# Ledger of designs, part 10: peptides against a protein of PDB entry 7VSI

Target 1, 32 residues: chain A of PDB entry 7VSI
Amino acid sequence: EDISEDPSWARVVNLNALLMMAVAVFLWGFYA

## One batch from the design tools (peptide; aimed at target 1 L18 A22)

Design b2_p16_1 (made by RFdiffusion4)
Pose (drawn by RFdiffusion4):
Structure b2_p16_1 (pose): chain A 32 residues (1-32), chain P 16 residues (1-16)
Amino acid sequence: as target 1 above (32 residues)
Amino acid sequence: LVFVLLVILAVLIVLN
């Protein structure tokens, strides 16, 4: 238990996770 | 739909 992620790294991981989804959605669109 | 999803993700990235 005690899931306390530091907000800074949290922002970093959240950001690149959203970027990964943006890339995946792009690839979905590119390939129809 | 792809462009709607990309706009949503861009908004979320800016908010992050």

Design b2_p16_1_s1 (made by RFdiffusion4, then SolubleMPNN; from b2_p16_1, 12 letters changed)
Fold by OpenDDE base, seed 2:
Structure b2_p16_1_s1 (fold): chain B 32 residues (1-32), chain A 16 residues (1-16)
Amino acid sequence: as target 1 above (32 residues)
Amino acid sequence: DVAARLAELFAQIAAV
């Protein structure tokens, strides 16, 4: 299947996405 | 402010 994810890498990507969202909220709170 | 504009963009994406 052309778009299948490995479950271990999917978790790493999802955790990085959550961390990036947290950083974005802090940047918004500090600069906006 | 570039950081504020990027933060606004990411906040909008996260709200979807």
Scores: peptide ipSAE 0.064, ipTM 0.588, DockQ to the pose 0.096
OpenDDE base, seeds 1, 3, 4, 5: peptide ipSAE 0.058, 0.056, 0.057, 0.057; ipTM 0.568, 0.564, 0.567, 0.566

Design b2_p16_1_s2 (made by RFdiffusion4, then SolubleMPNN; from b2_p16_1, 11 letters changed)
Fold by OpenDDE base, seed 3:
Structure b2_p16_1_s2 (fold): chain B 32 residues (1-32), chain A 16 residues (1-16)
Amino acid sequence: as target 1 above (32 residues)
Amino acid sequence: SYLALLEELFRLIEEV
């Protein structure tokens, strides 16, 4: 079976990854 | 700087 990502779900995962990075940067700015 | 990193991060988010 092809294990390549569905392009719609790939975008959802990428958006969530970037949002998590943004949260990490905000936490760094708040506590450091 | 912190502000520069925020600007780059928001730009990257908008590219997705």
Scores: peptide ipSAE 0.084, ipTM 0.578, DockQ to the pose 0.762
OpenDDE base, seeds 1, 2, 4, 5: peptide ipSAE 0.072, 0.078, 0.041, 0.078; ipTM 0.559, 0.571, 0.487, 0.572

Design b2_p16_1_s3 (made by RFdiffusion4, then SolubleMPNN; from b2_p16_1, 11 letters changed)
Fold by OpenDDE base, seed 5:
Structure b2_p16_1_s3 (fold): chain B 32 residues (1-32), chain A 16 residues (1-16)
Amino acid sequence: as target 1 above (32 residues)
Amino acid sequence: KYAELLAQLFALIQAV
């Protein structure tokens, strides 16, 4: 229980992780 | 064309 995720916030965190990866790829594509 | 690719990428992300 101590490290269990709230299902709603787990999804928000996962979506933000994917968005940050997308931003990184676009920056890579623009500058490289 | 880039707008379409971006839309597809974001649609995939939002499906998670």
Scores: peptide ipSAE 0.065, ipTM 0.550, DockQ to the pose 0.353
OpenDDE base, seeds 1, 2, 3, 4: peptide ipSAE 0.065, 0.062, 0.062, 0.061; ipTM 0.550, 0.542, 0.542, 0.538

Design b2_p16_1_s4 (made by RFdiffusion4, then SolubleMPNN; from b2_p16_1, 10 letters changed)
Fold by OpenDDE base, seed 2:
Structure b2_p16_1_s4 (fold): chain B 32 residues (1-32), chain A 16 residues (1-16)
Amino acid sequence: as target 1 above (32 residues)
Amino acid sequence: LVDALLAALFAQIAAV
């Protein structure tokens, strides 16, 4: 069973992860 | 309330 990522989708996922982390930090900074 | 709970969750994650 091959669990290797397609490099284009890996990039999309990683960029979304970074954006979500940025939003999380802004929410933390605003409400905490 | 929900916003403050989310902020507290993020603070806990950042403390690890």
Scores: peptide ipSAE 0.103, ipTM 0.619, DockQ to the pose 0.066
OpenDDE base, seeds 1, 3, 4, 5: peptide ipSAE 0.099, 0.091, 0.097, 0.091; ipTM 0.614, 0.590, 0.620, 0.580

Design b2_p16_2 (made by RFdiffusion4)
Pose (drawn by RFdiffusion4):
Structure b2_p16_2 (pose): chain A 32 residues (1-32), chain P 16 residues (1-16)
Amino acid sequence: as target 1 above (32 residues)
Amino acid sequence: VSSVLLLVVALLLGLL
C-alpha cells in the first residue's frame, strides 16, 4: 500500500499518457 | 474538458 507518487513525475506520466491517447485517436481517424 | 477537446482535435486531424 502507501501509493504516494511524487506530484512532479505524476504530472509527467499523466501528460505523456494523454499524449499517447491523442496519438492513438489520431491514428484511428487517419485510418477511418 | 481540455483533455476531451485535445482528443477531438486529434480525431479531426486524423480525418483530414

Design b2_p16_2_s1 (made by RFdiffusion4, then SolubleMPNN; from b2_p16_2, 7 letters changed)
Fold by OpenDDE base, seed 5:
Formats: C-alpha cells, structure tokens, sequence
Structure b2_p16_2_s1 (fold): chain B 32 residues (1-32), chain A 16 residues (1-16)
C-alpha cells in the first residue's frame, strides 16, 4: 500500500493545475 | 499533489 503518485498521471494533473491557474489569473485580471 | 494544493487554496480563499 502506498499513496505515491503515478509519474504519468502526476504530469497530467500538474499540467491541468497550471492551465486552471492561468485561466483564473486571466479572469481575475479582467473582472477585478 | 497539485490538485490537493489547489483545493487547499480554494478553501483558504473561502470558495469552499
């Protein structure tokens, strides 16, 4: 048993996180 | 890990 991340899925999650953060910053910049 | 940190950030900002 282990909670360590699978290397391939870790990359997918990290890339999606970066994309979501970028979108959030653009929305903040436009509306705030 | 990145998803977990985003959930934490959302909580701290009062979004959850």
Amino acid sequence: as target 1 above (32 residues)
Amino acid sequence: LAALLLLLAAFLLGLL
Scores: peptide ipSAE 0.050, ipTM 0.591, DockQ to the pose 0.069
OpenDDE base, seeds 1, 2, 3, 4: peptide ipSAE 0.040, 0.038, 0.045, 0.035; ipTM 0.540, 0.531, 0.561, 0.505

Design b2_p16_2_s2 (made by RFdiffusion4, then SolubleMPNN; from b2_p16_2, 9 letters changed)
Fold by OpenDDE base, seed 2:
Structure b2_p16_2_s2 (fold): chain B 32 residues (1-32), chain A 16 residues (1-16)
Amino acid sequence: as target 1 above (32 residues)
Amino acid sequence: SALLELLLAAFLLGLA
């Protein structure tokens, strides 16, 4: 089975990854 | 808020 990324879904995944990173940094900075 | 700013920044980076 091919595991190559679909360009559109790659962007969706990358955006969600960035949002999660932003939230994680905020939580770390605020509570740690 | 700092959270909103970070989310906005991440959003803009995601659109690039």
Scores: peptide ipSAE 0.078, ipTM 0.634, DockQ to the pose 0.070
OpenDDE base, seeds 1, 3, 4, 5: peptide ipSAE 0.075, 0.076, 0.075, 0.077; ipTM 0.625, 0.651, 0.648, 0.632

Design b2_p16_2_s3 (made by RFdiffusion4, then SolubleMPNN; from b2_p16_2, 9 letters changed; failed a check: too like the target's own chain)
Amino acid sequence: DVLQALLEAAFLLGLA

Design b2_p16_2_s4 (made by RFdiffusion4, then SolubleMPNN; from b2_p16_2, 9 letters changed)
Fold by OpenDDE base, seed 1:
Structure b2_p16_2_s4 (fold): chain B 32 residues (1-32), chain A 16 residues (1-16)
Amino acid sequence: as target 1 above (32 residues)
Amino acid sequence: SLALALLAAAFLLGLQ
């Protein structure tokens, strides 16, 4: 229906996004 | 979310 975020899943997505950014920085630093 | 927007922005900037 609406694009408003569910508070519980928003937290899960935010934490996973931060984890993915950390992994991406490590891969960039190692291979680029 | 802010984190999702930052992730998307970083990805788009990485394509430059």
Scores: peptide ipSAE 0.066, ipTM 0.624, DockQ to the pose 0.101
OpenDDE base, seeds 2, 3, 4, 5: peptide ipSAE 0.053, 0.056, 0.051, 0.053; ipTM 0.601, 0.610, 0.592, 0.599

Design b2_p16_3 (made by RFdiffusion4)
Pose (drawn by RFdiffusion4):
Order: sequence, then C-alpha cells, then structure tokens
Structure b2_p16_3 (pose): chain A 32 residues (1-32), chain P 16 residues (1-16)
Amino acid sequence: as target 1 above (32 residues)
Amino acid sequence: VVLLFVIIAVLIVLNL
C-alpha cells in the first residue's frame, strides 16, 4: 500500500500518457 | 476523432 507518487513525476507520466493517446487517436484517424 | 483530441487537450491543460 502507501501509493504516494511524487507530484512532479506524476505530472510527467500523466503528460506523456495523454500524448500516447493523442498519437494513437491520430493513427486511428489516419487509417480511417 | 476531433472530440477525442479536444478531450485530450483539455486533460493536458489541466495536468499542466
């Protein structure tokens, strides 16, 4: 237990996870 | 697809 992620790295991981989804959605659109 | 990009942009702005 004790899931305390440091907010800084948390922001970094959240940001690139959202970026990954943006890329995946782009690829979905590109390929119809 | 555009709606998903709007949602993702909103979440990126909130995260920053």

Design b2_p16_3_s1 (made by RFdiffusion4, then SolubleMPNN; from b2_p16_3, 9 letters changed)
Fold by OpenDDE base, seed 2:
Structure b2_p16_3_s1 (fold): chain B 32 residues (1-32), chain A 16 residues (1-16)
Amino acid sequence: as target 1 above (32 residues)
Amino acid sequence: VEELLQLIAELIEAVL
């Protein structure tokens, strides 16, 4: 089975990863 | 601040 990412879904996952990193930075900035 | 904004822009461009 090919485990290569579909380019459209790869972009969606990467955008969500970036959003989660932003949320983590804001939580760090608020509580630390 | 400008360097940080450039880093953020580069990250966004790498993802989009």
Scores: peptide ipSAE 0.045, ipTM 0.468, DockQ to the pose 0.463
OpenDDE base, seeds 1, 3, 4, 5: peptide ipSAE 0.045, 0.044, 0.045, 0.045; ipTM 0.462, 0.462, 0.468, 0.466

Design b2_p16_3_s2 (made by RFdiffusion4, then SolubleMPNN; from b2_p16_3, 10 letters changed)
Fold by OpenDDE base, seed 3:
Structure b2_p16_3_s2 (fold): chain B 32 residues (1-32), chain A 16 residues (1-16)
Amino acid sequence: as target 1 above (32 residues)
Amino acid sequence: VEELLLEIAKQILEVL
């Protein structure tokens, strides 16, 4: 496949995405 | 609240 994702880096990216979403929800809950 | 926390924990555990 011309586009493939390394499974180890996929996990790191997904973890960072979840952490950013959690921070965003806390900020939204505090300021909205 | 408890159900929501369990669902959040499941989502985190699926990514780990």
Scores: peptide ipSAE 0.031, ipTM 0.408, DockQ to the pose 0.488
OpenDDE base, seeds 1, 2, 4, 5: peptide ipSAE 0.031, 0.031, 0.030, 0.031; ipTM 0.410, 0.410, 0.406, 0.410

Design b2_p16_3_s3 (made by RFdiffusion4, then SolubleMPNN; from b2_p16_3, 12 letters changed)
Fold by OpenDDE base, seed 1:
Structure b2_p16_3_s3 (fold): chain B 32 residues (1-32), chain A 16 residues (1-16)
Amino acid sequence: as target 1 above (32 residues)
Amino acid sequence: VLQQLLEILAQILAVL
């Protein structure tokens, strides 16, 4: 089976990663 | 405690 990322799901994962990183930076900046 | 948990979570999420 090809382990290559499906382009549509890759986009969803990447967008979620960016959102999580943004939230993490705000939480870190506010509480640390 | 809550603040420390948020700091840890922030660090984990920032590295992922």
Scores: peptide ipSAE 0.045, ipTM 0.547, DockQ to the pose 0.069
OpenDDE base, seeds 2, 3, 4, 5: peptide ipSAE 0.044, 0.044, 0.041, 0.042; ipTM 0.543, 0.541, 0.536, 0.543

Design b2_p16_3_s4 (made by RFdiffusion4, then SolubleMPNN; from b2_p16_3, 12 letters changed)
Fold by OpenDDE base, seed 1:
Structure b2_p16_3_s4 (fold): chain B 32 residues (1-32), chain A 16 residues (1-16)
Amino acid sequence: as target 1 above (32 residues)
Amino acid sequence: VEALLQEIFKKMLEVL
């Protein structure tokens, strides 16, 4: 009840999380 | 910024 997700916003957040992880891997690959 | 990102990534990889 307190931390339930709206299914449409959950998809938007999950997509952005995936994109941010991809960006992080590229930054790691180029600089670390 | 690059040096800061490298430091953050190194610390993250130490935990994984």
Scores: peptide ipSAE 0.043, ipTM 0.476, DockQ to the pose 0.051
OpenDDE base, seeds 2, 3, 4, 5: peptide ipSAE 0.043, 0.041, 0.042, 0.043; ipTM 0.474, 0.473, 0.474, 0.475

Design b2_p16_4 (made by RFdiffusion4)
Pose (drawn by RFdiffusion4):
Structure b2_p16_4 (pose): chain A 32 residues (1-32), chain P 16 residues (1-16)
Amino acid sequence: as target 1 above (32 residues)
Amino acid sequence: VIVVLYVVIAVAIVLV
């Protein structure tokens, strides 16, 4: 238990996770 | 649907 992620690294991982989804959605669109 | 997903992702990035 005690899930306390530091907000900084939390922001970083959230950001690149969203970027990964943006890329995946792009690839979905590119390939119809 | 793809445009909606990009809008949603952009809004989420701004909030992050």

Design b2_p16_4_s1 (made by RFdiffusion4, then SolubleMPNN; from b2_p16_4, 14 letters changed)
Fold by OpenDDE base, seed 5:
Structure b2_p16_4_s1 (fold): chain B 32 residues (1-32), chain A 16 residues (1-16)
Amino acid sequence: as target 1 above (32 residues)
Amino acid sequence: EVEKLLQELFALMAEV
């Protein structure tokens, strides 16, 4: 089986990863 | 609570 990412889903995952990292930084900045 | 978990998570990520 090819383990390569589907290019469209790769973009969705990458954008969600960036969003989650930004939220995590904001939560840290607000509460810590 | 959230601040402690985030600090621990980021510390763990920095070790990888």
Scores: peptide ipSAE 0.065, ipTM 0.562, DockQ to the pose 0.075
OpenDDE base, seeds 1, 2, 3, 4: peptide ipSAE 0.065, 0.063, 0.059, 0.060; ipTM 0.562, 0.558, 0.556, 0.553

Design b2_p16_4_s2 (made by RFdiffusion4, then SolubleMPNN; from b2_p16_4, 14 letters changed)
Fold by OpenDDE base, seed 4:
Structure b2_p16_4_s2 (fold): chain B 32 residues (1-32), chain A 16 residues (1-16)
Amino acid sequence: as target 1 above (32 residues)
Amino acid sequence: DVLAKLLALAKLMAEV
């Protein structure tokens, strides 16, 4: 089974992961 | 509350 990522989709997923982490930090900062 | 934050995140994701 090839589990290698397509470089274009890898960038999209990584950017979404970064945005989700930023949102999580804001939620932590305002409500913790 | 962690659950409240997860629900807030889920709500925000559902609005996008």
Scores: peptide ipSAE 0.045, ipTM 0.535, DockQ to the pose 0.064
OpenDDE base, seeds 1, 2, 3, 5: peptide ipSAE 0.036, 0.033, 0.028, 0.036; ipTM 0.491, 0.465, 0.404, 0.491

Design b2_p16_4_s3 (made by RFdiffusion4, then SolubleMPNN; from b2_p16_4, 14 letters changed)
Fold by OpenDDE base, seed 2:
Formats: sequence, structure tokens, C-alpha cells
Structure b2_p16_4_s3 (fold): chain B 32 residues (1-32), chain A 16 residues (1-16)
Amino acid sequence: as target 1 above (32 residues)
Amino acid sequence: SVAELLEALFRLMAEV
């Protein structure tokens, strides 16, 4: 299917997304 | 503010 994700790479992407959200929250807390 | 957050994010990306 055109937009189906490989489960292993989906986990890697999701973990990176969570890390980026955490960094964004810390930047918000520090600079805004 | 959202503008300050975006400024911080772009500053981080420019540092890498």
C-alpha cells in the first residue's frame, strides 16, 4: 500500500519525533 | 510566544 510503514523504521521515526518534541518543549521553556 | 519558539527552533537548526 502506498503509505504503509515498515514497523521497525516507524519506531525509529516515532522515537525521533518524541525526542524533537522534548527538545522543542525545553526550548520553549528556556526562550519563551 | 509562538514567534519566540520558532526563533529558538531556527536558531538551533542553524547551529547544527
Scores: peptide ipSAE 0.068, ipTM 0.541, DockQ to the pose 0.056
OpenDDE base, seeds 1, 3, 4, 5: peptide ipSAE 0.066, 0.066, 0.066, 0.067; ipTM 0.535, 0.534, 0.533, 0.534

Design b2_p16_4_s4 (made by RFdiffusion4, then SolubleMPNN; from b2_p16_4, 13 letters changed)
Fold by OpenDDE base, seed 1:
Structure b2_p16_4_s4 (fold): chain B 32 residues (1-32), chain A 16 residues (1-16)
Amino acid sequence: as target 1 above (32 residues)
Amino acid sequence: LVDALLAALFAAMAEV
């Protein structure tokens, strides 16, 4: 099975990862 | 520090 990323889906995943990091930092800043 | 990290994170989001 090839585990290579489709470039369009890689960008979508990377965008969501960065959004999740932003949300995590805001939650940390608000509750910690 | 926190403001700079947020600015860097938002800048990184703009590059995706």
Scores: peptide ipSAE 0.071, ipTM 0.557, DockQ to the pose 0.680
OpenDDE base, seeds 2, 3, 4, 5: peptide ipSAE 0.070, 0.056, 0.066, 0.065; ipTM 0.554, 0.532, 0.547, 0.545

Design b2_p16_5 (made by RFdiffusion4)
Pose (drawn by RFdiffusion4):
Structure b2_p16_5 (pose): chain A 32 residues (1-32), chain P 16 residues (1-16)
Amino acid sequence: as target 1 above (32 residues)
Amino acid sequence: VVIYVVLAVLIVFVLL
């Protein structure tokens, strides 16, 4: 237990996760 | 487009 992620690295990982989804959605659109 | 608007809103939220 005790899931306390440091907010800084939390921001970083949240950001690149959203970026990954943006890329995946782009690839979905590119390939119809 | 809607997904990208939602992702942009979430990115702005995370950065703030």

Design b2_p16_5_s1 (made by RFdiffusion4, then SolubleMPNN; from b2_p16_5, 12 letters changed)
Fold by OpenDDE base, seed 5:
Structure b2_p16_5_s1 (fold): chain B 32 residues (1-32), chain A 16 residues (1-16)
Amino acid sequence: as target 1 above (32 residues)
Amino acid sequence: SEVLEELLKKILEVLS
């Protein structure tokens, strides 16, 4: 009923967030 | 990419 995260999907989202941040850092390093 | 380079520069400019 509330907006609390499902633990399994929370892990998936957190891992994808880390990957996105890593890619952003590499793009920064390569182009800027 | 020149477009990406300019976008990244603008983002960094805003963040700093």
Scores: peptide ipSAE 0.046, ipTM 0.478, DockQ to the pose 0.042
OpenDDE base, seeds 1, 2, 3, 4: peptide ipSAE 0.046, 0.043, 0.045, 0.035; ipTM 0.483, 0.479, 0.480, 0.441

Design b2_p16_5_s2 (made by RFdiffusion4, then SolubleMPNN; from b2_p16_5, 13 letters changed)
Fold by OpenDDE base, seed 2:
Structure b2_p16_5_s2 (fold): chain B 32 residues (1-32), chain A 16 residues (1-16)
Amino acid sequence: as target 1 above (32 residues)
Amino acid sequence: SAVLQALLEQMLAVLA
Protein backbone atom coordinates (compact mmCIF):
# COMPACT_ATOMS: atom_id res chain seq x y z
CA GLU B 1 0.00 0.00 0.00
CA ASP B 2 2.36 2.71 1.25
CA ILE B 3 5.20 1.44 -0.98
CA SER B 4 3.14 0.40 -4.01
CA GLU B 5 4.56 1.29 -7.42
CA ASP B 6 2.96 2.96 -10.41
CA PRO B 7 3.35 0.35 -13.18
CA SER B 8 4.62 2.85 -15.79
CA TRP B 9 7.28 4.31 -13.51
CA ALA B 10 8.19 0.84 -12.29
CA ARG B 11 9.11 -0.06 -15.89
CA VAL B 12 11.19 3.12 -16.29
CA VAL B 13 13.07 2.41 -13.07
CA ASN B 14 13.62 -1.25 -13.95
CA LEU B 15 14.92 -0.37 -17.43
CA ASN B 16 17.30 2.19 -15.96
CA ALA B 17 18.45 -0.40 -13.42
CA LEU B 18 19.27 -2.83 -16.24
CA LEU B 19 21.12 -0.11 -18.17
CA MET B 20 23.12 0.81 -15.07
CA MET B 21 23.99 -2.86 -14.55
CA ALA B 22 25.26 -3.04 -18.15
CA VAL B 23 27.36 0.11 -17.64
CA ALA B 24 28.74 -1.34 -14.41
CA VAL B 25 29.77 -4.54 -16.20
CA PHE B 26 31.61 -2.53 -18.87
CA LEU B 27 33.34 -0.40 -16.24
CA TRP B 28 34.37 -3.53 -14.37
CA GLY B 29 35.60 -5.12 -17.60
CA PHE B 30 37.59 -2.03 -18.58
CA TYR B 31 39.20 -1.13 -15.24
CA ALA B 32 39.21 -4.32 -13.17
CA SER A 1 39.85 3.58 -8.72
CA ALA A 2 40.46 0.52 -6.58
CA VAL A 3 37.32 1.39 -4.59
CA LEU A 4 35.22 1.50 -7.76
CA GLN A 5 36.62 -1.83 -8.94
CA ALA A 6 35.96 -3.50 -5.60
CA LEU A 7 32.44 -2.11 -5.46
CA LEU A 8 31.63 -3.30 -8.98
CA GLU A 9 33.06 -6.75 -8.28
CA GLN A 10 31.02 -7.07 -5.08
CA MET A 11 27.83 -5.97 -6.83
CA LEU A 12 28.37 -8.55 -9.55
CA ALA A 13 29.20 -11.22 -6.97
CA VAL A 14 25.91 -10.57 -5.17
CA LEU A 15 23.97 -10.73 -8.44
CA ALA A 16 25.72 -13.92 -9.63
Scores: peptide ipSAE 0.065, ipTM 0.562, DockQ to the pose 0.067
OpenDDE base, seeds 1, 3, 4, 5: peptide ipSAE 0.062, 0.057, 0.059, 0.058; ipTM 0.561, 0.541, 0.544, 0.548

Design b2_p16_5_s3 (made by RFdiffusion4, then SolubleMPNN; from b2_p16_5, 12 letters changed)
Fold by OpenDDE base, seed 5:
Parts: structure tokens; sequence; C-alpha cells
Structure b2_p16_5_s3 (fold): chain B 32 residues (1-32), chain A 16 residues (1-16)
């Protein structure tokens, strides 16, 4: 139970993860 | 990238 995520911060982390993946894909598409 | 193209095609294949 002491490793459970706060719902609001879980959303922030998930959105950042999605943004990072999107940026990585665009960079890959441009330079590779 | 041919690798990226192949991966995107595979994703679309799974979604169809």
Amino acid sequence: as target 1 above (32 residues)
Amino acid sequence: SEVLEALLKKILEVLS
C-alpha cells in the first residue's frame, strides 16, 4: 500500500511520458 | 527510417 500512486500525480507523470514518447518518435522520424 | 516505417506498419496491422 505504501507504493500506491496519488491519482493527480499519476496523470501528470503519464502525460509527461506520452509527451516524451511523441518527441522521441518525431526525432526518430526526422533524423533516422 | 526503414525500422520506424516497419514498426508503424506493424502497429496499423494490429489495429486493423
Scores: peptide ipSAE 0.042, ipTM 0.444, DockQ to the pose 0.079
OpenDDE base, seeds 1, 2, 3, 4: peptide ipSAE 0.038, 0.036, 0.037, 0.039; ipTM 0.453, 0.445, 0.452, 0.457

Design b2_p16_5_s4 (made by RFdiffusion4, then SolubleMPNN; from b2_p16_5, 12 letters changed)
Fold by OpenDDE base, seed 3:
Structure b2_p16_5_s4 (fold): chain B 32 residues (1-32), chain A 16 residues (1-16)
Amino acid sequence: as target 1 above (32 residues)
Amino acid sequence: EEVLKLLLELMLAVLS
């Protein structure tokens, strides 16, 4: 079975990763 | 805080 990334879902995951990193930076900036 | 900074670094390492 081919379990390589589907291009469409890879894009969705990458966008959510960027959003999560942005939230993490805000948490760091406010609480660290 | 240092702990939060370490957690951020871990997240970045996992996502990279």
Scores: peptide ipSAE 0.109, ipTM 0.640, DockQ to the pose 0.099
OpenDDE base, seeds 1, 2, 4, 5: peptide ipSAE 0.101, 0.095, 0.098, 0.099; ipTM 0.615, 0.608, 0.611, 0.613

Design b2_p16_6 (made by RFdiffusion4)
Pose (drawn by RFdiffusion4):
Structure b2_p16_6 (pose): chain A 32 residues (1-32), chain P 16 residues (1-16)
Amino acid sequence: as target 1 above (32 residues)
Amino acid sequence: ISVFYVIIAVLIVLNL
C-alpha cells in the first residue's frame, strides 16, 4: 500500500501517457 | 476522433 507518487514525476508520466493516446488516436484516424 | 483530441487537450492543460 502507501501509493504516494511524487507529483512531479506524476505530471511527467500523465503527460506522456496522454501523448501516447494522442498518437494512437492519430494512427486510428490516418488508417480510416 | 476530433472529440478525443479535444478531451486529450483539456486533460493536458489540466495536468500542466

Design b2_p16_6_s1 (made by RFdiffusion4, then SolubleMPNN; from b2_p16_6, 12 letters changed)
Fold by OpenDDE base, seed 2:
Structure b2_p16_6_s1 (fold): chain B 32 residues (1-32), chain A 16 residues (1-16)
Amino acid sequence: as target 1 above (32 residues)
Amino acid sequence: IQDLLDEILKQIQEIL
């Protein structure tokens, strides 16, 4: 399937998503 | 930064 994720890159993307969510929560918690 | 956060939060609130 053309929408299937490579397991190694999926892990990198998921870790970056978690980091971005953490940064967003810190920014929200500090400025809002 | 705060104005940008307010805009991002506004966009998120329109989606949720």
Scores: peptide ipSAE 0.046, ipTM 0.488, DockQ to the pose 0.053
OpenDDE base, seeds 1, 3, 4, 5: peptide ipSAE 0.036, 0.045, 0.037, 0.039; ipTM 0.443, 0.484, 0.447, 0.455

Design b2_p16_6_s2 (made by RFdiffusion4, then SolubleMPNN; from b2_p16_6, 13 letters changed)
Fold by OpenDDE base, seed 3:
Structure b2_p16_6_s2 (fold): chain B 32 residues (1-32), chain A 16 residues (1-16)
Amino acid sequence: as target 1 above (32 residues)
Amino acid sequence: VDALLQELLELILKVL
């Protein structure tokens, strides 16, 4: 399929997404 | 708060 995601890279992207969300929540908790 | 922490943990374990 032309738009198939490699499962190993999918995991790396998802972990980075979680990391960015955690940082965003900490910043929100500090400044809001 | 405890329920939210559990849901967060489950989300992390689902992605790992």
Scores: peptide ipSAE 0.037, ipTM 0.454, DockQ to the pose 0.537
OpenDDE base, seeds 1, 2, 4, 5: peptide ipSAE 0.034, 0.035, 0.034, 0.034; ipTM 0.442, 0.451, 0.446, 0.449

Design b2_p16_6_s3 (made by RFdiffusion4, then SolubleMPNN; from b2_p16_6, 12 letters changed)
Fold by OpenDDE base, seed 2:
Structure b2_p16_6_s3 (fold): chain B 32 residues (1-32), chain A 16 residues (1-16)
Amino acid sequence: as target 1 above (32 residues)
Amino acid sequence: VDALLEELARLILEVL
């Protein structure tokens, strides 16, 4: 089976990844 | 709460 991502779900995952990176930067800025 | 957030922040930073 070829591991191909659905383009709509890929966008949702990428957006969530960016949000998690932003949260990580805020946590770093306040607590590290 | 703060100590838990600090630990969570460290764990996240270890993965990044």
Scores: peptide ipSAE 0.045, ipTM 0.528, DockQ to the pose 0.055
OpenDDE base, seeds 1, 3, 4, 5: peptide ipSAE 0.039, 0.037, 0.040, 0.039; ipTM 0.510, 0.449, 0.466, 0.512

Design b2_p16_6_s4 (made by RFdiffusion4, then SolubleMPNN; from b2_p16_6, 13 letters changed)
Fold by OpenDDE base, seed 3:
Structure b2_p16_6_s4 (fold): chain B 32 residues (1-32), chain A 16 residues (1-16)
Amino acid sequence: as target 1 above (32 residues)
Amino acid sequence: IAALLEQLFAQILEIL
């Protein structure tokens, strides 16, 4: 079974990770 | 919306 990360889905996951970090920073800056 | 996101974020931080 090839457990290598699919390059197209890797980009989708990475972009979502960046969006989630931006939301986290917004919430930290607004409510902390 | 921001308040709902805050609640979600707080729940995640409690689990981590």
Scores: peptide ipSAE 0.060, ipTM 0.542, DockQ to the pose 0.051
OpenDDE base, seeds 1, 2, 4, 5: peptide ipSAE 0.054, 0.059, 0.052, 0.049; ipTM 0.525, 0.541, 0.521, 0.513

Design b2_p16_7 (made by RFdiffusion4)
Pose (drawn by RFdiffusion4):
Structure b2_p16_7 (pose): chain A 32 residues (1-32), chain P 16 residues (1-16)
Amino acid sequence: as target 1 above (32 residues)
Amino acid sequence: VVIYVVLAVLMVVVLF
C-alpha cells in the first residue's frame, strides 16, 4: 500500500502517457 | 478532433 507518487514524476508520466495516446489516435486516423 | 481537444485539455491540466 502507501501509493504516494511524487507529483513531479507524476506529471511527467501522465504527460507522456497522454502523448502516447495522441500518437495512437493519430495512427488510427492515418490508417482510416 | 474531439479526442485531440480532450487530450490537449488534459495536458494543460497536467502541466498546471

Design b2_p16_7_s1 (made by RFdiffusion4, then SolubleMPNN; from b2_p16_7, 12 letters changed)
Fold by OpenDDE base, seed 5:
Structure b2_p16_7_s1 (fold): chain B 32 residues (1-32), chain A 16 residues (1-16)
Amino acid sequence: as target 1 above (32 residues)
Amino acid sequence: SAVLEALLRQMLEVLT
């Protein structure tokens, strides 16, 4: 079975990862 | 959120 990443879903996942990292940095900067 | 504030402060303490 091939577990290779679908290029279109890879883009969606990577965008969400970047957004979550940005949110985490803002929360860290505000509360810590 | 008190829980979020506590978690973020704890994360900072571990990293520094």
Scores: peptide ipSAE 0.060, ipTM 0.541, DockQ to the pose 0.039
OpenDDE base, seeds 1, 2, 3, 4: peptide ipSAE 0.059, 0.059, 0.057, 0.059; ipTM 0.542, 0.540, 0.534, 0.537

Design b2_p16_7_s2 (made by RFdiffusion4, then SolubleMPNN; from b2_p16_7, 10 letters changed)
Fold by OpenDDE base, seed 5:
Structure b2_p16_7_s2 (fold): chain B 32 residues (1-32), chain A 16 residues (1-16)
Amino acid sequence: as target 1 above (32 residues)
Amino acid sequence: SSVLEALAQLMLQVLN
């Protein structure tokens, strides 16, 4: 059984994670 | 440490 991460999808997921973290920072900065 | 600092650390971790 292989649960290794596909390199191409790993990049896509990581970029989306960065986007969501950026949104979280802006929301934190505005409401807190 | 704050939530803002934690988020910044996580962003740097992903980029590294």
Scores: peptide ipSAE 0.070, ipTM 0.600, DockQ to the pose 0.291
OpenDDE base, seeds 1, 2, 3, 4: peptide ipSAE 0.067, 0.067, 0.050, 0.051; ipTM 0.595, 0.594, 0.550, 0.550

Design b2_p16_7_s3 (made by RFdiffusion4, then SolubleMPNN; from b2_p16_7, 13 letters changed)
Fold by OpenDDE base, seed 5:
Structure b2_p16_7_s3 (fold): chain B 32 residues (1-32), chain A 16 residues (1-16)
Amino acid sequence: as target 1 above (32 residues)
Amino acid sequence: SAVLEELLKKILEVLN
């Protein structure tokens, strides 16, 4: 019923978000 | 990648 995150999956998602941001910055820096 | 390069340029154009 509640949309609050499970702490374990929240950590995984947050780490993936940081990784994707790093990749985005790399792509920006390398190709643009 | 030429396609990626062009897309990134368009994104930067919008942001700046």
Scores: peptide ipSAE 0.045, ipTM 0.460, DockQ to the pose 0.039
OpenDDE base, seeds 1, 2, 3, 4: peptide ipSAE 0.043, 0.042, 0.030, 0.043; ipTM 0.459, 0.461, 0.413, 0.456; seed 3 fails the geometry check

